Peptides against a protein of PDB entry 5ONS. Designs and how they scored, part 39

Target 1, 181 residues: chain A of PDB entry 5ONS
Amino acid sequence: MFKKFDEKENVSNCIQLKTSVIKGIKNQLIEQFPGIEPWLNQIMPKKDPVKIVRCHEHIEILTVNGELLFFRQREGPFYPTLRLLHKYPFILPHQQVDKGAIKFVLSGANIMCPGLTSPGAKLYPAAVDTIVAIMAEGKQHALCVGVMKMSAEDIEKVNKGIGIENIHYLNDGLWHMKTYK

## One batch from the design tools (peptide; made by RFdiffusion4, then SolubleMPNN)

Design b2_p13_2_s1 (from b2_p13_2, 5 letters changed)
Fold by OpenDDE base, seed 5:
Structure b2_p13_2_s1 (fold): chain B 181 residues (1-181), chain A 13 residues (1-13)
Amino acid sequence: as target 1 above (181 residues)
Amino acid sequence: MEEELKKLIELAR
C-alpha cells in the first residue's frame, strides 16, 4: 500500500474530525481490535483532536497530535501503523517469519508460505483476512502489518504461494512520514 | 528499540 508512497506527493489534505465521527471510529477500532479498548483513551485522549490525513488512492490515516495511529483504504478495515504497533504490540495477533524472509518483507514483498513454516518461523492459528503483525525471528519489533491470504492451517498444508499480504512494512512510505500535524 | 529497527532496515539494503 505504501511502497511508492511519498508524503509530499501523495497527501491531499487533512481534516479534523467531529466528535460523533470520532466516537464511531473508536467503536470500530474496538470492534476490530478488542484488546485496544483499555488503551484507547491513552492512544486517543478525549482532549486531543483527531485528524484524518487523506491521501491518494483513497488512503486515510488517522492521527492524534501528529502521531500516525491507524490507516485504511477505501473505507475498509483499519490497520494500525507500525509505530503504534511498536508501542502496543498486542493490538494484532502475531506471525513470525524466519530471518531469511526479513529482507524480502522489508522490500515490500508478500510473505510466502515457506517463510512462515521454516525453522525460525512461528505460525499461529489465524483465519483468512485476519490482520496480523509480522514478527521476525530473534527480533522484538514487528516489521510488517499484513493480512492473512491463507489460513494458518492452509499455509502449513499447502506451503506454497502467498501466505500473508504485505500491507505496511518498516521503512515504507508510511513509516517515513513519522508525524503529520 | 531504535537500534533494533535500524538493524532491521539495514537488512533490506
Scores: peptide ipSAE 0.490, ipTM 0.912, DockQ to the pose 0.046
Fold by OpenDDE base, seed 3:
Structure b2_p13_2_s1 (fold): chain B 181 residues (1-181), chain A 13 residues (1-13)
Amino acid sequence: as target 1 above (181 residues)
Amino acid sequence: MEEELKKLIELAR
């Protein structure tokens, strides 16, 4: 989603949200990520304005105090940014790739099934369309935010093709944006 | 930026 993304070229405008809209978004976030509820007040304090950065290709980024928190495309589900996920690693369920897959993930490649079933990888139960954090063998920080294209069960059975779609990865265009106010 | 993140980014180059 952000392989060729540049803040100067791909951001259209920034809009401050009304209180009613913020309440709706918070409810959506809790529904998507139940574990975030106890932390939502410190992530999105009531005293701080919430903004949406509108980008090309129907991408919207949710921000508070300049911090990029979540993003979505075409009014689809919200994804946490890697920067938020690094602070709150439990927001997403995890999947782990082996060491050899790291360079491919960081090039924006989708995660193939063998990279999730090999020694050093760890595959946890997850349904299709689940948003997941991609971890790496021997590393503590998520490399990527992805979406399950196959269930964990099917990944193990079929073990061919795209297991997880790469949505946002470390050092992509969104990562380089850092902040926006 | 944390040391681990720096090393990961360098690995991708």
Scores: peptide ipSAE 0.475, ipTM 0.911, DockQ to the pose 0.045
Fold by OpenDDE base, seed 1:
Structure b2_p13_2_s1 (fold): chain B 181 residues (1-181), chain A 13 residues (1-13)
Amino acid sequence: as target 1 above (181 residues)
Amino acid sequence: MEEELKKLIELAR
């Protein structure tokens, strides 16, 4: 989603949200990520304005005090930014790739099944379309936010093709954006 | 934390 993203070229405008819209978004976030509920007040304090940065290709980024929190495309599901996920790593279920897959993930490549079934990888139960944090063997911080294109069961069974779609990864265009005030 | 991230990004190059 952000492989060729540049703030100067791909941001269209920024709008401040009304309180009713913010409440709706918070409810949606809790539905998508139940584990975030106890933390949502410090992530999105009531006194702080919430903004949407509108980008090309129907991408929207949710921000509070300049911090990039979540993003979505075409009014689909929200994804946490890696910067938020690093602060709250429990927001997403995890999958772990082996050492050899790291360089490919960080080039924006989708995660192939063998990188999730090989020694050093850890594959946890997850349904297709689940948003997941991609961890790496021997590393503490998520490399990538992805979406399961196959269930964990099918990844183990088929063990070829795209297991997880790479949505947002370290050092992509969104990562480089860092803040937006 | 930043050191790990830097090292990870370095692997992509």
Scores: peptide ipSAE 0.480, ipTM 0.911, DockQ to the pose 0.046
Fold by OpenDDE base, seed 2:
Structure b2_p13_2_s1 (fold): chain B 181 residues (1-181), chain A 13 residues (1-13)
Amino acid sequence: as target 1 above (181 residues)
Amino acid sequence: MEEELKKLIELAR
């Protein structure tokens, strides 16, 4: 999603959201990520304005105090930014790729099944279309936010093709935005 | 945190 994304070229505008809209978004976030509920007031304090950065390709980024929190495309599901996920690693279920897969993930490549079933990888139960944090062998911080293209069960059984779609990864265009006020 | 992230990013090069 952000492989060729550049803040200067791909941001269209920024809008401040009304209280009612913010309330709706918070409810959506809790629905998608139940574990975030106790932390949502910390992540999105009531006193702080919430903004949407509108980008090309129908991408929207939710921000509070300049911090990039979540993003979505074409009013689809919200994804946490890696920066938020690093603060709250439990927001997403995890999958772990082996050491050899790291360089490919960080180039924006989709995660192939063998990278999730090989020694050093850890594959946890997850249904297709689940948004997941991609961890790496021996590392503590997520390197990617992805979407399961196969269930964990099918990844193990089929063990070929794309297991997880790469949505947002370290050092992509979204990562480089850092903040937006 | 920053050190690990830098190391990870370096692997992509």
Scores: peptide ipSAE 0.484, ipTM 0.914, DockQ to the pose 0.046

Design b2_p13_2_s2 (from b2_p13_2, 4 letters changed)
Fold by OpenDDE base, seed 4:
Structure b2_p13_2_s2 (fold): chain B 181 residues (1-181), chain A 13 residues (1-13)
Amino acid sequence: as target 1 above (181 residues)
Amino acid sequence: MEEELQELIEKAR
């Protein structure tokens, strides 16, 4: 989603959200990420305005105090930014890729099944379409936010093709967009 | 944290 993303070229405008809209978004976030509920007031304090940064290709980034928290495309599901995920690593279920897959993930490539079934990988139960944090063998911080294109069970059975779609990865265009005020 | 992230980025090159 952000492989060729540049803040200067791909950001269109920024809008401040009304209270009613913010409430709706918070409810949606809790529905998508139940574990976020106890932390949501810390992440999105009531006193702080919430903004949407509108980008090309129907991308929207949810921000509070310039911090990029979540993003979505075409009003689909929200994804946490890696920066938020690093602060709250539990908001997504995890999958772990082996060391060999790291370079491909960080090039924006989708995660192939063998990179999730190898000895250095860890594949946890997850349904298709689940948004997941991609961890790397021997590392503590997520390097990618992805979407399961197959269930964990099917990844193990088929063990070929795209297992997880790469949505947002470390050092992509969104990562380089540190803040937006 | 920053050190690990930088390490990951460098290994990808």
Scores: peptide ipSAE 0.465, ipTM 0.907, DockQ to the pose 0.046
Fold by OpenDDE base, seed 2:
Structure b2_p13_2_s2 (fold): chain B 181 residues (1-181), chain A 13 residues (1-13)
Amino acid sequence: as target 1 above (181 residues)
Amino acid sequence: MEEELQELIEKAR
């Protein structure tokens, strides 16, 4: 989603959200990520304005105090930014890729099944379409936010093709955006 | 954290 994303070229505008809209978004976030509920007040304090940065290709980035928190495309599900996920790693279920897969993930490549079933990888139960944090063997911080294109069970059985779609990865265009006020 | 992230980024190059 952000492989060729550039803040200067791909941001269209920024709008401040009304209170009612913010409430709706918060409820949606809790529905998508139940584990975030106890933390949502500090992530999105009531006193702080919430903004949406509108980008090309129908990408929207939710921000508070300049921090990029979540993003979505075409009004689909929200994804946490890696920066937020690093602060709250429990927001998403995890999958772990082996060492060899790291370079490909960080080039924006989708995660292939063998990278999730090989020694050094860890594959946890997850249904198709689940948004997941991609962890790297031997590392503590997520390097990618992805979407399960196969269930964990099917990844193990089939063990070929795209297991997880790469949505947002470390050092992509969104990562480089850092903040937006 | 920064060191780990930098290591990851460098590995991709």
Scores: peptide ipSAE 0.480, ipTM 0.911, DockQ to the pose 0.046
Fold by OpenDDE base, seed 5:
Structure b2_p13_2_s2 (fold): chain B 181 residues (1-181), chain A 13 residues (1-13)
Amino acid sequence: as target 1 above (181 residues)
Amino acid sequence: MEEELQELIEKAR
């Protein structure tokens, strides 16, 4: 989603959200990520305005005090940014890729099944379409946010093709954006 | 954290 993304070229505008809209978004976030509920007031304090950075390709980034928290495309599901995920790693279920897969993930490539089934990888139960945090062997911080294209069971069984779609990865255009005030 | 992230990024270069 952000492989060719550049803040200077791809950001259109920024809108400050009304209270009612914020409430709706918070409810949606809780629905998508139930574990975030106790932390939402910390992540999105009531005193702080919430903004949406509107980008090309129908991408919207939810921000508070310049921090990029979540993003979505075409009003689809929200994804946490890696920066938020690093602070709250429990927001998403995890999958772990082996060392060899790291360079490919960080090039924006989708995660192939062998990178999830090989030694050094850890594959946890997850259904198709689940948004997941991609961890790397031997590392503590997520390097990618992805979506399961196959169930964990099928990844293990078939072990061929795209297991997880790469949505947002470390050092992509969204990562480089850092903040937006 | 920053060191780990930088290490990861370097692997992609």
Scores: peptide ipSAE 0.475, ipTM 0.911, DockQ to the pose 0.046
Fold by OpenDDE base, seed 3:
Structure b2_p13_2_s2 (fold): chain B 181 residues (1-181), chain A 13 residues (1-13)
Amino acid sequence: as target 1 above (181 residues)
Amino acid sequence: MEEELQELIEKAR
């Protein structure tokens, strides 16, 4: 989603949200990520305005005090940014890729099934379409946010093709944006 | 944590 993204070229405008809209978004976030509820007042304090940065290709980024928190495309599901996920790693269920897959993930490549079934990988139960944090063997911080294209069960059985779609990865265009106010 | 992230980024180059 952000392989060729550049803040100067791909940001259209920024709008401040009304309180009613913010309430709706918070409810959506709790529905998608139930574990975030106790932390949402810390992530999105009531005293602070919430903004949406509108980008090309129908991408929207939720921000508070310049921090990039969540993003979505074409009014689909919200994804946490890696920067938020590093602070709150429990927001998403995890999957772990082996060491050999790291360089491909960080080039924006989708994650193939063998990279999730090898001895250095760890595959946890997850349904298709689940948004997941991609962990690297031997590392503590997520390097990618992805979407399950197959269930964990099917990845193990079939073990061929795309297991997880790469949505946002470390050092992509969104990562380089850092803040926006 | 910053050191770990930098290591990952450099490995991908």
Scores: peptide ipSAE 0.482, ipTM 0.912, DockQ to the pose 0.046

Design b2_p13_2_s3 (from b2_p13_2, 5 letters changed)
Fold by OpenDDE base, seed 2:
Structure b2_p13_2_s3 (fold): chain B 181 residues (1-181), chain A 13 residues (1-13)
Amino acid sequence: as target 1 above (181 residues)
Amino acid sequence: FEKELEELIKKAR
């Protein structure tokens, strides 16, 4: 989603949300990520305005105090940014790729099944379409936010093709955006 | 934290 993204070229505008809209978004976030509920007040304090940065290709980024928290495309599901995920790693279920897959993930490539089933990888139960944090062998911080294109069970069974779609990865265009006020 | 991220980014190049 952000492989060729550039803040200067791909941001259209920024809007501040009204209270009712913020409330609706918070409810959506809790529905998508139940574990975030106890933390949502510190992630999105009531006193702080919430903004949406509108980008090309129907991408929207939710921000508070300049921090990029979540993003979505075409009114689809919200994804946490890696920056938020690093602070709250439990927001998403995890999958771990082996060391050999790291360079490909960080080039924006989708995660192939062998990179999730090989020694050094760890594959956890997850249904298709689940948004997941991609961890790396020997590392503590997520390097990618992805979407399961196969269930964990099917990844193990078939072990061929794209297991997880790469949505947002470390050092992509969104990562480089850092903050937006 | 920062060191780890730098190490990861280096692998992409």
Scores: peptide ipSAE 0.364, ipTM 0.885, DockQ to the pose 0.045
Fold by OpenDDE base, seed 1:
Order: sequence, then structure tokens, then C-alpha cells
Structure b2_p13_2_s3 (fold): chain B 181 residues (1-181), chain A 13 residues (1-13)
Amino acid sequence: as target 1 above (181 residues)
Amino acid sequence: FEKELEELIKKAR
């Protein structure tokens, strides 16, 4: 989603959201990520304005006090940014790739099944279309936000093709935005 | 934390 994303070229505008819209978004976030509920008030304090940065290709980034929190495309599901996920690593279920897969993930490549089934990888139960945090063997922080293209069961069984779609990865265009006020 | 991220980024290059 952000492989060739550039803030200067791909951001259209920024709007401040009304209270009713913010309430709807918070409810959606809790529905998508139940574990976030106790933390949502400190992530999105009631007194702080919530903004949407509108980008090309129907991408929207949710921000509070300049911090990039979540993003979505075409009014689909919200994804946490890696920066938020690093603060709250429990927001997403995890999958772990082996050391050899790291360089490919950080080039924006989708995650192939062998990188999830090999020694050093850890594959946890997850249904297709689940948004997941991609961890790396021997590392503490997520390097990618992805979407399961196969169930964990099918990844182990088939062990061929794209297991997880790469949505947002460390050092991509979204990562380089850092803040937006 | 920063050191880990730098190490990861180096692997991508």
C-alpha cells in the first residue's frame, strides 16, 4: 500500500472530524481490535481533535496530535501504523517470519508460506483476512502489518504461494511520514 | 529499540 508512497506527492488534504464521526470510528476500532478498548482513551483522548489525512488511492490516515495512528483504504478495515503498534504490540495477533524472510518483507514483498513454516518462524492460528503483526526471528518489534491471504492451517498444509499480504512495513512511505500536523 | 530498527533497515538494503 505504501511501497512508493510519498507525503509530498500522495497527500491531498487533512480534515478535522466531528464528534459523532469520532465516536463511530472508536466503536469500529474496538470491534476490530477488542484488546484496544482499555487503552483507547490514552491513544485518542476526548479533549484532543482527531484528523483524517486524505491521500491518493482512497487512503485515509487517522491522526491525533500529529501522531499517525491508523489507516484504511476505500473505507475498508482500519490498520494500525507500525509506530502505534510498537507502543501497543498487543493490538494485533502476531505471526513470525524466519531471518531469511526479513529482507523480502522490508522490500515490500508479500510473505510466502515457506517463510512462515520454516525453522525460526512461528505460525499461530488465524483465519483468512485477519490483520496481523509480522514479527521477525530474534527481534522484539513488528516489522510489518499484513493480512492473512490463507488461514494458518492452509499455510502449513499447502506451504506454497502467498501466505500473508504485505500492507505496511518498516521504512516504507507511511513510516517516513513520522508525524502530520 | 532504535538500534533494532536500524539493524532491520540495514538488512533491507
Scores: peptide ipSAE 0.372, ipTM 0.888, DockQ to the pose 0.045
Fold by OpenDDE base, seed 3:
Structure b2_p13_2_s3 (fold): chain B 181 residues (1-181), chain A 13 residues (1-13)
Amino acid sequence: as target 1 above (181 residues)
Amino acid sequence: FEKELEELIKKAR
């Protein structure tokens, strides 16, 4: 989603949200990520304005005090940014790729099934379309946010093709944006 | 923390 993204070229405008809209978004976030509920007031304090940065290709980034928290495309589900996920790693279920897959993930490549079934990988139960944090063998912080294109069960059985779609990864255009006020 | 991320980014280049 952000392989060729540049803040100067791809941001259209920034809008401050009304309180009613913020309430709706918070409810949606709790529905998508139930574990976030106790932390939501810390992530999005009531006294702080919430903004949406509108970008090309129907991308929207949710921000508070300039921090990039979540993003979505075409009014689909919200994804946490890696920067938020590093602070709150429990927001997403995890999948772990082997060491050999790291280079490809960080180039924006989708994660193939063998990279999730190898000895250095760890595949946890997850349904298709689940948003997941991609971990790497021997590393503690997520390097990618992805979406399951197959269930964990099917990945193990079929063991070929795209297992997880790469949505946001370390050092992509969103990562380089850092903040926006 | 930052050291780990820097190491990962270097591997991608």
Scores: peptide ipSAE 0.335, ipTM 0.881, DockQ to the pose 0.045
Fold by OpenDDE base, seed 4:
Structure b2_p13_2_s3 (fold): chain B 181 residues (1-181), chain A 13 residues (1-13)
Amino acid sequence: as target 1 above (181 residues)
Amino acid sequence: FEKELEELIKKAR
């Protein structure tokens, strides 16, 4: 989603959200990520305005005080940014890729099944379309936010093709954006 | 924290 993303070229405008819209978004976030509920007031304090940064390709980024929190495309599900995920690692279920897969993930490549089933990888139960944090063998911080294109069960059985779609990865265009006020 | 991230980024193809 952000492989060729550049803030200067791909941001269109920024809109401050009304209270009612913010409430709706908070409810949606809790529905998508139930574990976030106790932390949501800390992440999105009531006193702070919430903004949507509108970008090309129908991308929207949810921000508070310039911090990039979540993003979506075409008004689909929200994804946490890696920066938020690093602060709250439990927001997403995890999958772990082996050491060999790291360089490919960080080039924006989708995660292939063998990178999730090989020694050094850890594949946890997850349904298709689940948004997941991609962890790296021997590392503590997520390097990617992805979407399961197959269930964990099918990844193990088929063990070929794209297991997880790479949505947002460390050092991509969104990562480099850092903040937006 | 930053140390690990830098290490990961260096592995990028």
Scores: peptide ipSAE 0.345, ipTM 0.882, DockQ to the pose 0.046

Design b2_p13_2_s4 (from b2_p13_2, 4 letters changed)
Fold by OpenDDE base, seed 3:
Structure b2_p13_2_s4 (fold): chain B 181 residues (1-181), chain A 13 residues (1-13)
Amino acid sequence: as target 1 above (181 residues)
Amino acid sequence: MEEELEKLIEAAR
């Protein structure tokens, strides 16, 4: 989603959201990520304005005090940014790729099934379409935010093709967009 | 940026 993304070229405008819209978004976030509920007040304090950075390709980035928190495309599901996920790693369920897959993930490649079933990888139960944090063997911080294209069970059985779609990865265009006020 | 992230970015280039 952000392989060729550049803040100067791909951001259209930024709007401040009304209170009613913010409340609706918070409810959506809790529905998508139930574990975030106890933390949402410190992530999005009531006193702080919430903004949407509107980008090309129908991408919207949710921000508070310039911090990039979540993003979505075409009013689909919200994804946490890696920067937020690093602060709150429990927001998403995890999957772990082996050490050899790291360079491919960080080039924007989708995660193939063998990279999730090999020694050094860890595959946890997850349904198709689940948004997941991609961890790497021997590393503590998420490298990527992805979406399960197959269930964990099917990844193990089939062990061929795209297991997880790469949505946002470390050092992509969104990562380089540190803040926006 | 944390050292781990820096190392990962450098290694991926």
Scores: peptide ipSAE 0.323, ipTM 0.881, DockQ to the pose 0.044
Fold by OpenDDE base, seed 5:
Structure b2_p13_2_s4 (fold): chain B 181 residues (1-181), chain A 13 residues (1-13)
Amino acid sequence: as target 1 above (181 residues)
Amino acid sequence: MEEELEKLIEAAR
């Protein structure tokens, strides 16, 4: 989603959200990420305005005080940014890739099944379409936000093809955006 | 954290 993304070239505008819209988004976030509920007031304090940065390709980034929190495309599901995920790693279920897969993930490549089934990887139960944090062998911080294209069970059984779609990865265009006020 | 992230980025290059 952000492989060729550049803030200077791909941001269209920024809008401040009304209270009712913010409430709706918060409810949606809790629905998508139940574990975030106790932290949502800290992440999105009531006193702070919530903004959406509108980008090309129908990408929207939810921000508070310049911090990029979540993003979506074409009004689809919200994804947490890696920066938010690093602060609140429990927002997403995890999958771990082996050391060899790291360079591919950080090039924007989808996660292939062998990178999730090999020694050093850890594959946790997850259904298709689940948004997951991609962890790396021996590392503490997520390197990617992805979507399960196969269930964990099928990844183990088939062990071929795309297991997880790479949505947002460390050092992509969104990562480089850092903040937006 | 920053050190780990930088290390990851460098390893990918």
Scores: peptide ipSAE 0.292, ipTM 0.870, DockQ to the pose 0.046
Fold by OpenDDE base, seed 4:
Structure b2_p13_2_s4 (fold): chain B 181 residues (1-181), chain A 13 residues (1-13)
Amino acid sequence: as target 1 above (181 residues)
Amino acid sequence: MEEELEKLIEAAR
């Protein structure tokens, strides 16, 4: 989603959200990520304005005090940014790729099934379309946010093709934005 | 944290 993304060229505008809209978004976030509920007041304090940075290709980034928290495309589900995920690693279920897959993930490549079934990988139960944090063998911080294109069961069974779609990865265009006020 | 992230990025180059 952000492989060729540049904030200077791809950001269109920024809007401040009304209180009612913010409430709706918070409810949606809790629905998508139940574990976030106790932390949502800390992540999105009531006193702080919530903004959406509108970008090309129907990408929207939810921000508070310039911090990039979540993003979505075409009014789809919200994804946490890696920066938020690093602070709250429990927001997403995890999958772990082997060490050899790291360089490919960080080039924006989708995660192939063998990279999730190898000895250095760890594949946890997850349904298709689940948003997941991609961890790496021997590393503690997520390097990618992805979407299960197959269930964990099918990945293990078929072990061929794209297991997880790469949505946002370390050092991509979104990562380089850092903040936006 | 930053050190690990930098190492990851560097290793991918």
Scores: peptide ipSAE 0.309, ipTM 0.876, DockQ to the pose 0.046
Fold by OpenDDE base, seed 2:
Structure b2_p13_2_s4 (fold): chain B 181 residues (1-181), chain A 13 residues (1-13)
Amino acid sequence: as target 1 above (181 residues)
Amino acid sequence: MEEELEKLIEAAR
């Protein structure tokens, strides 16, 4: 989603949200990420305005105090940014790729099944279409936010093709955006 | 955190 994304070229505008809209978004976030509920007031304090940065390709980034929190495309599901995920790693279920897969993930490549079933990888139960944090062998911080294209069970059984779609990865265009005020 | 992330980015180049 952000492989060729550049803040200077791909951001259209920024809008401040009304209270009612913020409430709706918070509810959506809790539905998608139940574990975030106790932390949501910390992540999105009531006293702080919430903004949406509108980008090309129908991408929207939710921000508070300049911090990029979540993003979505075409009003689809919200994804946490890696920066938020690093602070709250429990927001997403995890999958772990082996060391050899790291360079490919960080090039924006989708995660192939063998990278999730090989020694050094860890495959956890997850249904298709689940948004997941991609971890790497021996590393503490998520490298990527992805979407399961196969269930964990099918990844193990088939062990061929794309297991997880790469949505947002370390050092992509969104990562480089850092903050927006 | 910064050190780990920098190492990861460098390894991907």
Scores: peptide ipSAE 0.316, ipTM 0.879, DockQ to the pose 0.045

